# Designs tried in a protein design run: peptides against a protein of PDB entry 2AKA. Part 6

Target 1, 299 residues: chain A of PDB entry 2AKA
Amino acid sequence: MEDLIPLVNRLQDAFSAIGQNADLDLPQIAVVGGQSAGKSSVLENFVGRDFLPRGSGIVTRRPLVLQLVNSTTEYAEFLHCKGKKFTDFEEVRLEIEAETDRVTGTNKGISPVPINLRVYSPHVLNLTLVDLPGMTKVPVGDQPPDIEFQIRDMLMQFVTKENCLILAVSPANSDLANSDALKIAKEVDPQGQRTIGVITKLDLMDEGTDARDVLENKLLPLRRGYIGVVNRSQKDIDGKKDITAALAAERKFFLSHPSYRHLADRMGTPYLQKVLNQQLTNHIRDTLPGLRNKLQSQL

## One batch from the design tools (peptide; aimed at target 1 L7 L11 R292 Q296)

Design b1_p9_8_s4 (made by RFdiffusion4, then SolubleMPNN; from b1_p9_8, 4 letters changed)
Fold by OpenDDE base, seed 5:
Structure b1_p9_8_s4 (fold): chain B 299 residues (1-299), chain A 9 residues (1-9)
Amino acid sequence: as target 1 above (299 residues)
Amino acid sequence: FKDEILSIL
């Protein structure tokens, strides 16, 4: 059976090479959420490496097309730097920062031009995600005063596409009714057909509160449901706590929590990876015939 | 380019 995700990766690379960027209705998953919602941490947990830019404010300033490929070897490759294999994931982080700054300058501005990163690893399932800038309301530093609208417009270029699935990342320690991720998802997917909910920071909820009703899909129903995850704390990241230990702690969290124990087999980062792989594969299978017909007529 | 893309599909 042909790997459908690697097929779409080849399409993404080919279209990127001709400068047809964000306007393609390729079957993909766009990752959306407010600033500090935990988007980048979820992606790093999939890879099992620290490789995304870190800091306060808007960290992701260009779309990152992250192509995860199951392989016997572990390395990364950028489409803009063909033939260079990165085995040090700190060098991957530095290349993302450098390539971002090359296009946006040092003013912390944004650009809609994607960075294409492929990661080969024995620890990943085949999965392609588009990491998008975090939604923000307040410009910081040298950011343009309209940065909120620029980010929104950039996100809309992806999430309005019919073949785009939406990974809506919301922190549990904030009012879900105020979730920027679920707001934008509801705007472009009112029936919740294309949206997958991810609930982060479940370990940071106030004592006596839980997100059970959300995770059980009772509060704001999505056809594709919700998956809870527990990311490393900033202290754990700074302390270089390995992601493997974090994943074990996440499993323990769900199994030991009275409100989540019954959901534990449908929660956590490994389950999220599996679900996203399956949903993306099925979505590609369903959309490829239509995409082929469209390309045959337009090209 | 069309033929290249269609060869992928």
Scores: peptide ipSAE 0.215, ipTM 0.861, DockQ to the pose 0.708
OpenDDE base, seeds 1, 2, 3, 4: peptide ipSAE 0.195, 0.213, 0.207, 0.187; ipTM 0.857, 0.862, 0.861, 0.856

## One batch from the design tools (peptide; aimed at target 1 L11 A14)

Design b1_p10_1 (made by RFdiffusion4)
Pose (drawn by RFdiffusion4):
Structure b1_p10_1 (pose): chain A 299 residues (1-299), chain P 10 residues (1-10)
Amino acid sequence: as target 1 above (299 residues)
Amino acid sequence: LVEDILSILD
């Protein structure tokens, strides 16, 4: 049903101003990743426009509830900017930065208050993800020293919930067994039943190595599987993001890599969008029947 | 407010 994701989108809007309540548990996807995993690039490739804050270290300092709606037209709206239509995605980036600073005292700390961004685009399938602060160790920023723990605690508030699917994002050019995202997913989902794996930067692996065993779901098995992507950034004449060319380059990469050609139809951003739309829809279908009665008891 | 929220599922 094309209606389930929109229904939950309304619930997320309604609960955006309701503070943390450990018992409230909407069906949704939380994006979890180490700061080196490239999780912003995954989201920007869904949208086809650069729109997320840039900077060293942390990019998301408040949970970003990103609601992507397939549309013939292309624009964005924030729940906190009633009625305004954003058509220039640079302004979308600037609003994320401004609304975040409006809330965060220190210009580098974090807050649990969400920003609710809806994007209508021909480049997207109906899909909703909650992007969360990336994980890191060295608090190299400017306050606070326990920032690693504040981020982990915020992530745990989301992913310890049973209805929260986990999109664990890890770079291929690292020790995947040591992935911050997969480790935290294991702490709360030991059976790997509600974690979807994303492997980025496959084109940056060392010469003569590949991630075939993980992509084939053999080395670090997850019920919902792994999807690989690459960010082969292409710019148009104006120096701006060209998503059609970037997706073609990604498709060329998988078709030409001897380790991945046999999986190409199950890799890449378009496929990832398809998988997330499908899994999120089925998950909502599964959890909606008991939802109204359960919510009343939990509020 | 609770009623308004629950009405989304009515």

Design b1_p10_1_s1 (made by RFdiffusion4, then SolubleMPNN; from b1_p10_1, 3 letters changed)
Fold by OpenDDE base, seed 3:
Structure b1_p10_1_s1 (fold): chain B 299 residues (1-299), chain A 10 residues (1-10)
Amino acid sequence: as target 1 above (299 residues)
Amino acid sequence: RKEEILSILD
């Protein structure tokens, strides 16, 4: 079987069509992290386009099944509006927002019902991620006071599944011991078997400090290790700084930093994308032999 | 629907 990721994509679409969101244990990667941890930037950097909702507080309020497909053409499709091809990624962002609001209302609430978005691009590797709402402790707007726990419960529906890999996104400029992403990962994956660590904001660390020990997998070991990335600043995003230029700057950052130079070839967004493609492919291959029988019992 | 979904794995 050659097209393992597309196969899982078909399963995801089929399950979404029948309202089976987080109930089935599909081989997949769930993205977790605190609000402002840099999750959206990582995903946008894979695509090379600005297409995710932005703002203060909660931005992702529904799970986003993001299916990246390598193609000679560039366009996006939503499962909820079949047949419509989006070539303007601003329209993609607007559709995500509209579809989110349609289900959750305007109260900034959350819903466990996924949005399925497929992006065809020559700039991506085949990769599927489930982007989950950012963990927060403070309700905003007219959110219910228990929004923190609603988000956690939603995340747990995904990350507790045995076949779910966890992409734990943590900012370097915050205490890693207090990382929401790593905390939830440790709860459901205490031996660090299913967790891939992403360390963002390495460029924003205090002078004289570095995350070398973390990136070398010496501080909080994960079997699948850590990958550092440098995302665009909020100023750069607001200024519509080109993602290609940002990726070049990221490469330069790692190569020129005394603490990270020796790791540079195993850091950065392009390397992360490659690793995730490989990890997901291998994970699907390992899971598929028993998947049919398991799905028969779960449907 | 179940059979259709399972056929994806065939």
Scores: peptide ipSAE 0.322, ipTM 0.906, DockQ to the pose 0.917
OpenDDE base, seeds 1, 2, 4, 5: peptide ipSAE 0.299, 0.306, 0.279, 0.288; ipTM 0.897, 0.901, 0.891, 0.893

Design b1_p10_1_s2 (made by RFdiffusion4, then SolubleMPNN; from b1_p10_1, 3 letters changed)
Fold by OpenDDE base, seed 4:
Structure b1_p10_1_s2 (fold): chain B 299 residues (1-299), chain A 10 residues (1-10)
Amino acid sequence: as target 1 above (299 residues)
Amino acid sequence: SVDEILSILD
């Protein structure tokens, strides 16, 4: 049998091709978080490239099935334009935006139809994530006034599925008890069995405060725990700070911080990638037999 | 088809 994550990638592509998006229960990780929670930065840090739409308000307006594949080469390809290899990640960003606009129009609306993006890179572990629109309460542009509920409904199509793991991205510099990500995760996963917590913006916390209790899984316990990360600041992003340099700074942050140094080896983007790879692999192993049985019953 | 999907799992 081939590697489990690539196997599920093929399943995802096949289901997408036949228009099965909300009805499938594939083992997968859905990424949820409020707007500006740092979700896009986490994903870009995995790839080591800037390739996601940026801006104020909602930027992700369709689910993005991001399939990271370890490879000796670096390029991206979309399921909707097979055969085209993207080596310029600016073009990847533009394609995401164009494909989103093609379906949603120019009103900044949302669509539940996924975009499937595969990134081959020597800098990634095999990992598949479903990036979902950021939760918001305020419509922007020509979005309908009920956009908040439309987003929630879309998210629910993924996170309510039993085989869906939830990567809940929450900023540390806000009240974690009111985190949109943790709230929705708690709603659909009240026992914290399917949720992986990511805490961003640890470097932006008020002086004298820290998220140690959260990261040690003592405040809002999750079976799968929490991993802290430090993303590039908006200034760094605007200044096109190199992601590799940012990852080094992240490592230094955890090692030098008195509240986090003891956790440093279990923090940061590289560790998060490793954990997600392992957890997804194990999750696929656990769920695939049931999925097979379900499919067989439909013959 | 379901059969085609299952073939991926073979």
Scores: peptide ipSAE 0.281, ipTM 0.883, DockQ to the pose 0.671
OpenDDE base, seeds 1, 2, 3, 5: peptide ipSAE 0.272, 0.277, 0.268, 0.266; ipTM 0.881, 0.886, 0.881, 0.880

Design b1_p10_1_s3 (made by RFdiffusion4, then SolubleMPNN; from b1_p10_1, 4 letters changed)
Fold by OpenDDE base, seed 3:
Structure b1_p10_1_s3 (fold): chain B 299 residues (1-299), chain A 10 residues (1-10)
Amino acid sequence: as target 1 above (299 residues)
Amino acid sequence: RRDEILSILD
């Protein structure tokens, strides 16, 4: 059985077309993390392009079904504007922002209605992720006072599903015990069966500290383990530092760091992408035998 | 629509 990820993509598109949000238990990966945890950077590093909205506060305000498809060509397509091929990823970013604003308005509110974005690229493995709004504590601008709980409720619609894998993104330069991502993951996956941990900002840890125990899966064990990554700094992003160069720097970081050198081959964005591709493929394979019957009862 | 969606799994 081949092309399992594309099969799920077709299902996702079909459900989105009929207005189904997170009601169906599709085999998929939901990305969760606090604001500024580095989620957007991880996703952009997979594509090798800057294409996600950036800014202070809430960056993602609608679920983004990001479907990466390995191809000889490079372009993007939105489900809401079929037939239009985007080759300029700045235009992709603008379209995400425009489509978000069309539904939510300018009040910086959120909507549970997904945006479906497919990216064809020679630089990606087949991989589908559902990027979810970053968890926040403090409302900003015209956001409702209960925005924190609105976001949480939205996330819960996805991560409570049995077939949902959870990509929990946590920054290393913050107390892991206070990780919003790991907290929500632990709540819905107490045995750590569905959660993949991503540790960002390893390069920003205080001198004399490291996340070795976390990355070795000794502190807060997850069945699927942890993968550390190093993203571009905000300065690098603002300066339009090349993602390829950033990935090389990431590799160098792990290889040269005394605490991480022994883990270097199991760290970094390229390895993460590979693992996610494999995990998702296997997960779909395991889920498919019962999926048809489940869908018949749910549709 | 239901049948069309289910046909994806055929």
Scores: peptide ipSAE 0.341, ipTM 0.910, DockQ to the pose 0.917
OpenDDE base, seeds 1, 2, 4, 5: peptide ipSAE 0.335, 0.324, 0.292, 0.300; ipTM 0.909, 0.907, 0.897, 0.898

Design b1_p10_1_s4 (made by RFdiffusion4, then SolubleMPNN; from b1_p10_1, 4 letters changed)
Fold by OpenDDE base, seed 1:
Structure b1_p10_1_s4 (fold): chain B 299 residues (1-299), chain A 10 residues (1-10)
Amino acid sequence: as target 1 above (299 residues)
Amino acid sequence: RKDEILSILD
C-alpha cells in the first residue's frame, strides 16, 4: 500500500512538532553504522543527489528523518522551515549543517532532536529512514571526551524500540565481526528479526577476498538478509562523479564479479531501495492495528 | 494536540 509510508511521515512530523520523537515507537527504519561506513553515500544514492554533510569525522550529529516521496517534481523541504522549497541540493546540505550547528553549537557535539527532511523526487520510491550519528571511539575537534557514549545512548533510544527496523551499514573491507553496526544490532536484536544488513565497500576488499558468505546470509544470519552495495569513492564524490553513472558501475560490479554474479539481482542500491520500501510498508501495515492504542498511552 | 495526532490514524 503506497500510502502507508506517507501516513507515518505525518505522524513523524506531528511528533517532531511537539518534541515527543524520542519516546515514541513508530514503525520506522533507523540507519546505524560506524563512521565512514558509507551511510551517507547510501542515502544520497537513493535520492541521486549530493545533499548530506561530508567529512572524515562525525558529520551526522542529529537524527535525520529523511522522508523520500515519489513525485513528479524534485525538491526538498524541512519541517523547521515550512513553505520553503529547496531545488538546489547544495542548499539542502547547507541547511542541514546550519540547523545542526544552531542546536549543537560549534563544538561538534550531538543532539537527539531530529531534523525532518522531505525529498520529493521522481527518482525515489516512498521511503523514510532515520539517519543516526556514526558510531565512533575517538572524539574529534572539540567533541566531548564521552562522545562515543553519547552517540551510543542516542542510537539506543531508537534501536531499542520494538517497531524500529535497523539498517545496519557495515563496510566489507573490515572484519564483519568488528562491525559497529552489527554489534549494536545484535545487542538490541539478538535474534536478527529487525535488522537489515547493508554491506558497503565491496569494491575495496583486498584482492582474493570476498563477502559472499555474508551476502548469502550464512555468516551472521539475519531474517531480513543482507544487501551489498557499491558507493562512490570519496575521490569520485569530490570529482563530482554522477550518481547515475555510479549506479551503473555498481550493477556492472556485481554482474562481473565471480563471487557475486549469482546474487546480482538481489544486490545494489536500486534493489536495496525496493526492499526497504517493501519492508517498511509491510512493517507499517503489521504495526498499525495496535499503533493508535500504543500512541495514546505514550502521549 | 494529542487528539489531533491520533486523528491521523483515522
Scores: peptide ipSAE 0.349, ipTM 0.911, DockQ to the pose 0.867
OpenDDE base, seeds 2, 3, 4, 5: peptide ipSAE 0.349, 0.344, 0.316, 0.318; ipTM 0.913, 0.910, 0.903, 0.902

Design b1_p10_2 (made by RFdiffusion4)
Pose (drawn by RFdiffusion4):
Structure b1_p10_2 (pose): chain A 299 residues (1-299), chain P 10 residues (1-10)
Amino acid sequence: as target 1 above (299 residues)
Amino acid sequence: LMEEINEILD
């Protein structure tokens, strides 16, 4: 049903101002990743426009509830900017930065208050993800020293919930067994039943190595599987993001890599969008029947 | 809030 994701989108809007309640548990996807995993690039490739804050270290300092709606037209709206239509995605980036600073005292700390961004685009399938602060160790920023723990604690508030599917994002050019995202997913989902793996930067692996065993779901098995992507950034004449060319380059990469050609139809951003739309829809279908009565008791 | 939630789920 094309209606399930929009229904939950309304619930997320309604609960955006309701503070943390450990018992409230909407069906949704939380994006979890180490700061080196390239999780922003995954989201920007869904949208086809650069729109997320840039900077060293942390990009998301408040949870971003990103609601992507397939549309013939292309624009964005924030729940906190009633009625305004954003058509220039640079302004979208600037609003994320401004609304975040409006809330965070220190210009580098974090807050649990979400920003609710809805994007209508021909480049997207109906899909909703909650992007969360990336994980890191060295608090190299400017307050606070326990920032690693504040981030982990915020992530745990989301992902310890049973109805929260986990999109664990890890770079291929690292020790995947040591992935911050996969490790935290294992802490709360030991059976790997509600974690979806994303492997980025496959084109950056060392010469003569590949991530075939993980992509084939053999080395670090997850029931919902892994999906590989690459960010082969292409810019148009004006120096701006060209998503059609970037997706073609990604498709060329998988078709030409001897380790991945046999999986190409199950890799890449378009396929990832398809999978997330499908899994999120089925998950909502599964959880909606008991949802109304359960919510009443939990509020 | 309950009124809004019930409306959404109806």

Design b1_p10_2_s1 (made by RFdiffusion4, then SolubleMPNN; from b1_p10_2, 5 letters changed)
Fold by OpenDDE base, seed 2:
Structure b1_p10_2_s1 (fold): chain B 299 residues (1-299), chain A 10 residues (1-10)
Amino acid sequence: as target 1 above (299 residues)
Amino acid sequence: LLAEIDSILS
């Protein structure tokens, strides 16, 4: 079963090399959320390294196909520079920024052309995610006034696909009813069959409030449910707080919180990674026969 | 790739 995700990775690489056929619907997980919803932090927590671009406004401006592969060694490789092994994750971040700028220019525009990044690590489960630009309503810099709609259009290229699972990342310290992630998910998945909810910033909720009803899947039910996480604060990130320590603090948060202690074993980044690995594997198994037939018909 | 898929499905 663990070979299914690597198989799809090879398919993704091949399609990227020859130009992806729009008629092929690869099983994948697209990550969606508003700007500053905590998407990048979740991905970095999986790897245990700081390697994603940071900043204000739109940081992710191209789709990032992040392929995590369990390995005895730790290094990263880009599809656009095969044979180069990155062991310094700061250089990984710089390469993402450089490759983004190469295509989008200096105007902070977006491009639908994916960056394909594979990370080998003993600290990860096999997992592939497509990180997408954060939804925004406010153009910055030289961005066009319709940047909001450009981002939405890009996201729709992924999330409208039937074999695409949606990792909807929403901050708890904002009204969930106004979640950009859940809004777009509801638009393309009205029955909540393909959507996995991630609730971030649980530690930043107002005193006396909690997201228990959301996490218990009682407020806005999703078939695949919700998983709460606690990411490092921006201060912690700037201060280079150790991710291992942050994960320990996350577990302590859930265990010690009166509203969440009963859910603690089904919360947190490690559990999220496990669930995503399992769900992606199962999803590939379910969709692979159909994909095989479609591929055969195109030969 | 198709052969690899078939190997997994068999």
Scores: peptide ipSAE 0.120, ipTM 0.822, DockQ to the pose 0.204
OpenDDE base, seeds 1, 3, 4, 5: peptide ipSAE 0.116, 0.119, 0.105, 0.097; ipTM 0.822, 0.822, 0.815, 0.815

Design b1_p10_2_s2 (made by RFdiffusion4, then SolubleMPNN; from b1_p10_2, 5 letters changed)
Fold by OpenDDE base, seed 5:
Structure b1_p10_2_s2 (fold): chain B 299 residues (1-299), chain A 10 residues (1-10)
Amino acid sequence: as target 1 above (299 residues)
Amino acid sequence: LLSKIDEILS
């Protein structure tokens, strides 16, 4: 049972084929956070490629089931276009945008119907995440006035499931007490049993402030703890700063920061990948027997 | 689906 994640990927594909959509109760990790919290950047850092939609406002408008598979080759495949191998990740981005628009239209609306993307890469650990739309307050474009609640309702379809782990992404340069991610996580996981905290933008905090108490799990304790990460700045992204270089800079940041140096080995994107791989694997092992029994009882 | 799950758990 060493490679449970790829095996569960096949289950996810099968469930998708029969129309389970967002009501899937498979063991999974849902990524939640406010708009611009850094969710997409974290996922791109895992892959080491720019491949997610960019822009202001809501960029993720459908759930993205991102299946990372360690492989000797590097390419991407979509469930909705089987047999097509994408090696240009810009084309992956364009396909996500096109497939999103196909269902939602051009009004920046949302849909709960997932996009299933599998990425084979030598640079990833086996890991499956469900990227969800960022929580927002203000409608943009032709969005309905209740878009905030539509997004919330969509998120709730995932995070209320007992087998769903929650990757709560919060920016450190905002008041963490008002974190959209931590709020929704606390609502559905009040004991902090299913939530993994990710703290982004640690490099953007005001001088003289730090998130040490949060990262040490002392402010809002989570059973699964918190992991800090440093993503590329918008300037770095625009300047085409390579993700490998960004990961090195992230390591340097933690090692050189007086408040985080002692935590450095338990921080950063590579460590986050490892933790998520391990936690998802264990979670699958723990939950699949129960899922099997539930399915059998429905026959 | 059950067959697939059994395969995983085996």
Scores: peptide ipSAE 0.096, ipTM 0.800, DockQ to the pose 0.388
OpenDDE base, seeds 1, 2, 3, 4: peptide ipSAE 0.058, 0.054, 0.054, 0.050; ipTM 0.771, 0.768, 0.770, 0.762

Design b1_p10_2_s3 (made by RFdiffusion4, then SolubleMPNN; from b1_p10_2, 4 letters changed)
Fold by OpenDDE base, seed 5:
Structure b1_p10_2_s3 (fold): chain B 299 residues (1-299), chain A 10 residues (1-10)
Amino acid sequence: as target 1 above (299 residues)
Amino acid sequence: LLEKIDEILS
């Protein structure tokens, strides 16, 4: 069953090599969220490595097609430099930054041209995600004044596709009703059929408040529901707290929290990864016959 | 790739 995801990966790579794949609506999951919502941390937690660019403001400036493949070995490969195996994930981070700058320049601009990164690891389930730039309001550096709309337009290229699932990442310590992720998801998926909600920063909520109603799918219902996660704090990251320890702390958080204890088995990064693997697999199964026919007609 | 897709769908 998990072979479906690698198959789609091959399709993605093939179409990327030919050029723009806008003509085919490939089954995929697009990750959306405001800046600092915790998107990158969620992805890094899946891999168990620090490998994404860090910083304030816009970090992801090109779509990152992240293909996770369960394997006995651990290494990364970029489509733009085939044959090179990265075992140092710091080098992966540097390559992402270099490849981003190669296309966008040093003005902190954005580009819709994807970076394709495949990570082989014994610690991952087969899963492909498209990490998209964080939504922002205020230009920084040499960014154009309309950077907000440039980002939105880029996101729309993905999330408007019928075969695109949306991983909407929202921080719990902000007003969820005004979440950038949920807003854009509602715009293109008003019935909540394609959206999976991720609630980050649950550990940073004010005392006396919780996101129980959201996580129980009672406040802003999504067909595919919500999953809460707890990422490493910036202090933890700076202190070199490993992701394994962070995942244990996340589990402990949910188990010990009065508002979330009853949901603990359906929360956390490992559960999120399993759900995404399953949902993507099923989504591929449902869409692949149609995709097959489209491919046949284009050959 | 089409053959592989057909294999998976069978």
Scores: peptide ipSAE 0.064, ipTM 0.778, DockQ to the pose 0.183
OpenDDE base, seeds 1, 2, 3, 4: peptide ipSAE 0.053, 0.052, 0.046, 0.029; ipTM 0.761, 0.759, 0.761, 0.726

Design b1_p10_3 (made by RFdiffusion4)
Pose (drawn by RFdiffusion4):
Structure b1_p10_3 (pose): chain A 299 residues (1-299), chain P 10 residues (1-10)
Amino acid sequence: as target 1 above (299 residues)
Amino acid sequence: ILEQVNSILS
């Protein structure tokens, strides 16, 4: 049903101003990743436009409820900017930065108050993700020292919930067994039943190594599987993001890599979008029947 | 909020 994701989109809008309540549990996907995992690039490749804040370290300092709606036209709207249509995605980036600073005292700390961004685009499938602050150790920023713990605590508020699917994002050019995202997913989902793995930067692995065993779901098995992507950034004449060329380069990479050609149809951003749309829709279908009665008791 | 949630789910 093309209607389930939009229905939950309305619930997320309604609960955007309702503070933390450990019992409230909407079916949704939380994006979890270490700060080196490239999780912003994954989202920007879905949208086909650069629109997320840039900076060293943390990119998301408030949870970003990103609602992607397939559309013939291309624009964005924030729930906190009633009626305004954003057509220039640089302005979308600037609004994310401004609304975040409006809330965060220190210009580097975090807040649990979500920003609700809806993007209509021909480049996207109907899909909703909640992007969360990336994990890191060295609080190299400017307040606070326990920032690692504040981020972990905020992530746990989301992912300890049973209806929260986990999109765990890890770079291939690292020790995947030591992935911050996969580790935190294991702490709350030991059976790996509600974690979807994403492996980024496959084109940056050392010469003569590959991530075939993980992509084939053999080394670190997850019931919902792993999907690999690469960010082969291409710019157009104006120096701006060219998503059609970037997706073609990603497709060429998987088709030409001897370790991955046999999986190419199950790798890449278009496939990842398809998988997330499907899994999120089925998950909502599963949880919606009991949802109304359960919400009444939890509010 | 409950009224709004019930309206949405109806």

Design b1_p10_3_s1 (made by RFdiffusion4, then SolubleMPNN; from b1_p10_3, 3 letters changed)
Fold by OpenDDE base, seed 5:
Structure b1_p10_3_s1 (fold): chain B 299 residues (1-299), chain A 10 residues (1-10)
Amino acid sequence: as target 1 above (299 residues)
Amino acid sequence: ILDKVNEILS
């Protein structure tokens, strides 16, 4: 198969180099969700490393274009510091924080200017995601009082684009009917054509409740469906629980749960990664001819 | 940069 995802990665890098921001309608997947919805954990589980900033409130404050590339070697590199290979993913985390602070300052503000991070790994499928700031309601620290709307405006720059798929991340232990991710997805994709639902924190639901109806695509139907995942708890993260072990526990969770056992083969982080790889590849194949014509006419 | 983009799209 043609490596279409790496091709789009090259386009992303080229346009980023000339300062082209979110205005370009490249085929991509934007990750949206409320604060603490589990977005960062999902991305880290794909990589199998802890590398994203941590903390309460807003963690991602700039769009993070995360380009996963299957390779025999494992390292990361940033577009803003070409030639430097990171093998320590703690250093990757620190670089994200430093680069974010360089642009936004220390006021916990946001910037629409993306950070481009490429991760080579034998443990990943080719996959590119744009991680966006978590939606919030209450300003913290010295954030501007309109930070909620600044974040929403930033998200809208991505999710309103026709070629943008939306990975809507919602926690199961909250009212899914009021999910920030699903709300914004419904606003810009009312027919549910571009949205992939991810349901996190299934292991934290109240006893006697489950998200079966959502996962079976019966509550808020999405053409591309829903995939449930189980991330490490904060305790597990603090205790440095191995992600590989966490993935095994996730599999066990779905297999052993009466409400999810029949769905187990279509749940979990590895399945999500495969689905996203396939959907993104197909999406690029479908959109690239038209995009090529448009881009060439503009150059 | 424009040449690079054209190369990618070719």
Scores: peptide ipSAE 0.199, ipTM 0.857, DockQ to the pose 0.609
OpenDDE base, seeds 1, 2, 3, 4: peptide ipSAE 0.171, 0.199, 0.196, 0.171; ipTM 0.847, 0.858, 0.856, 0.845

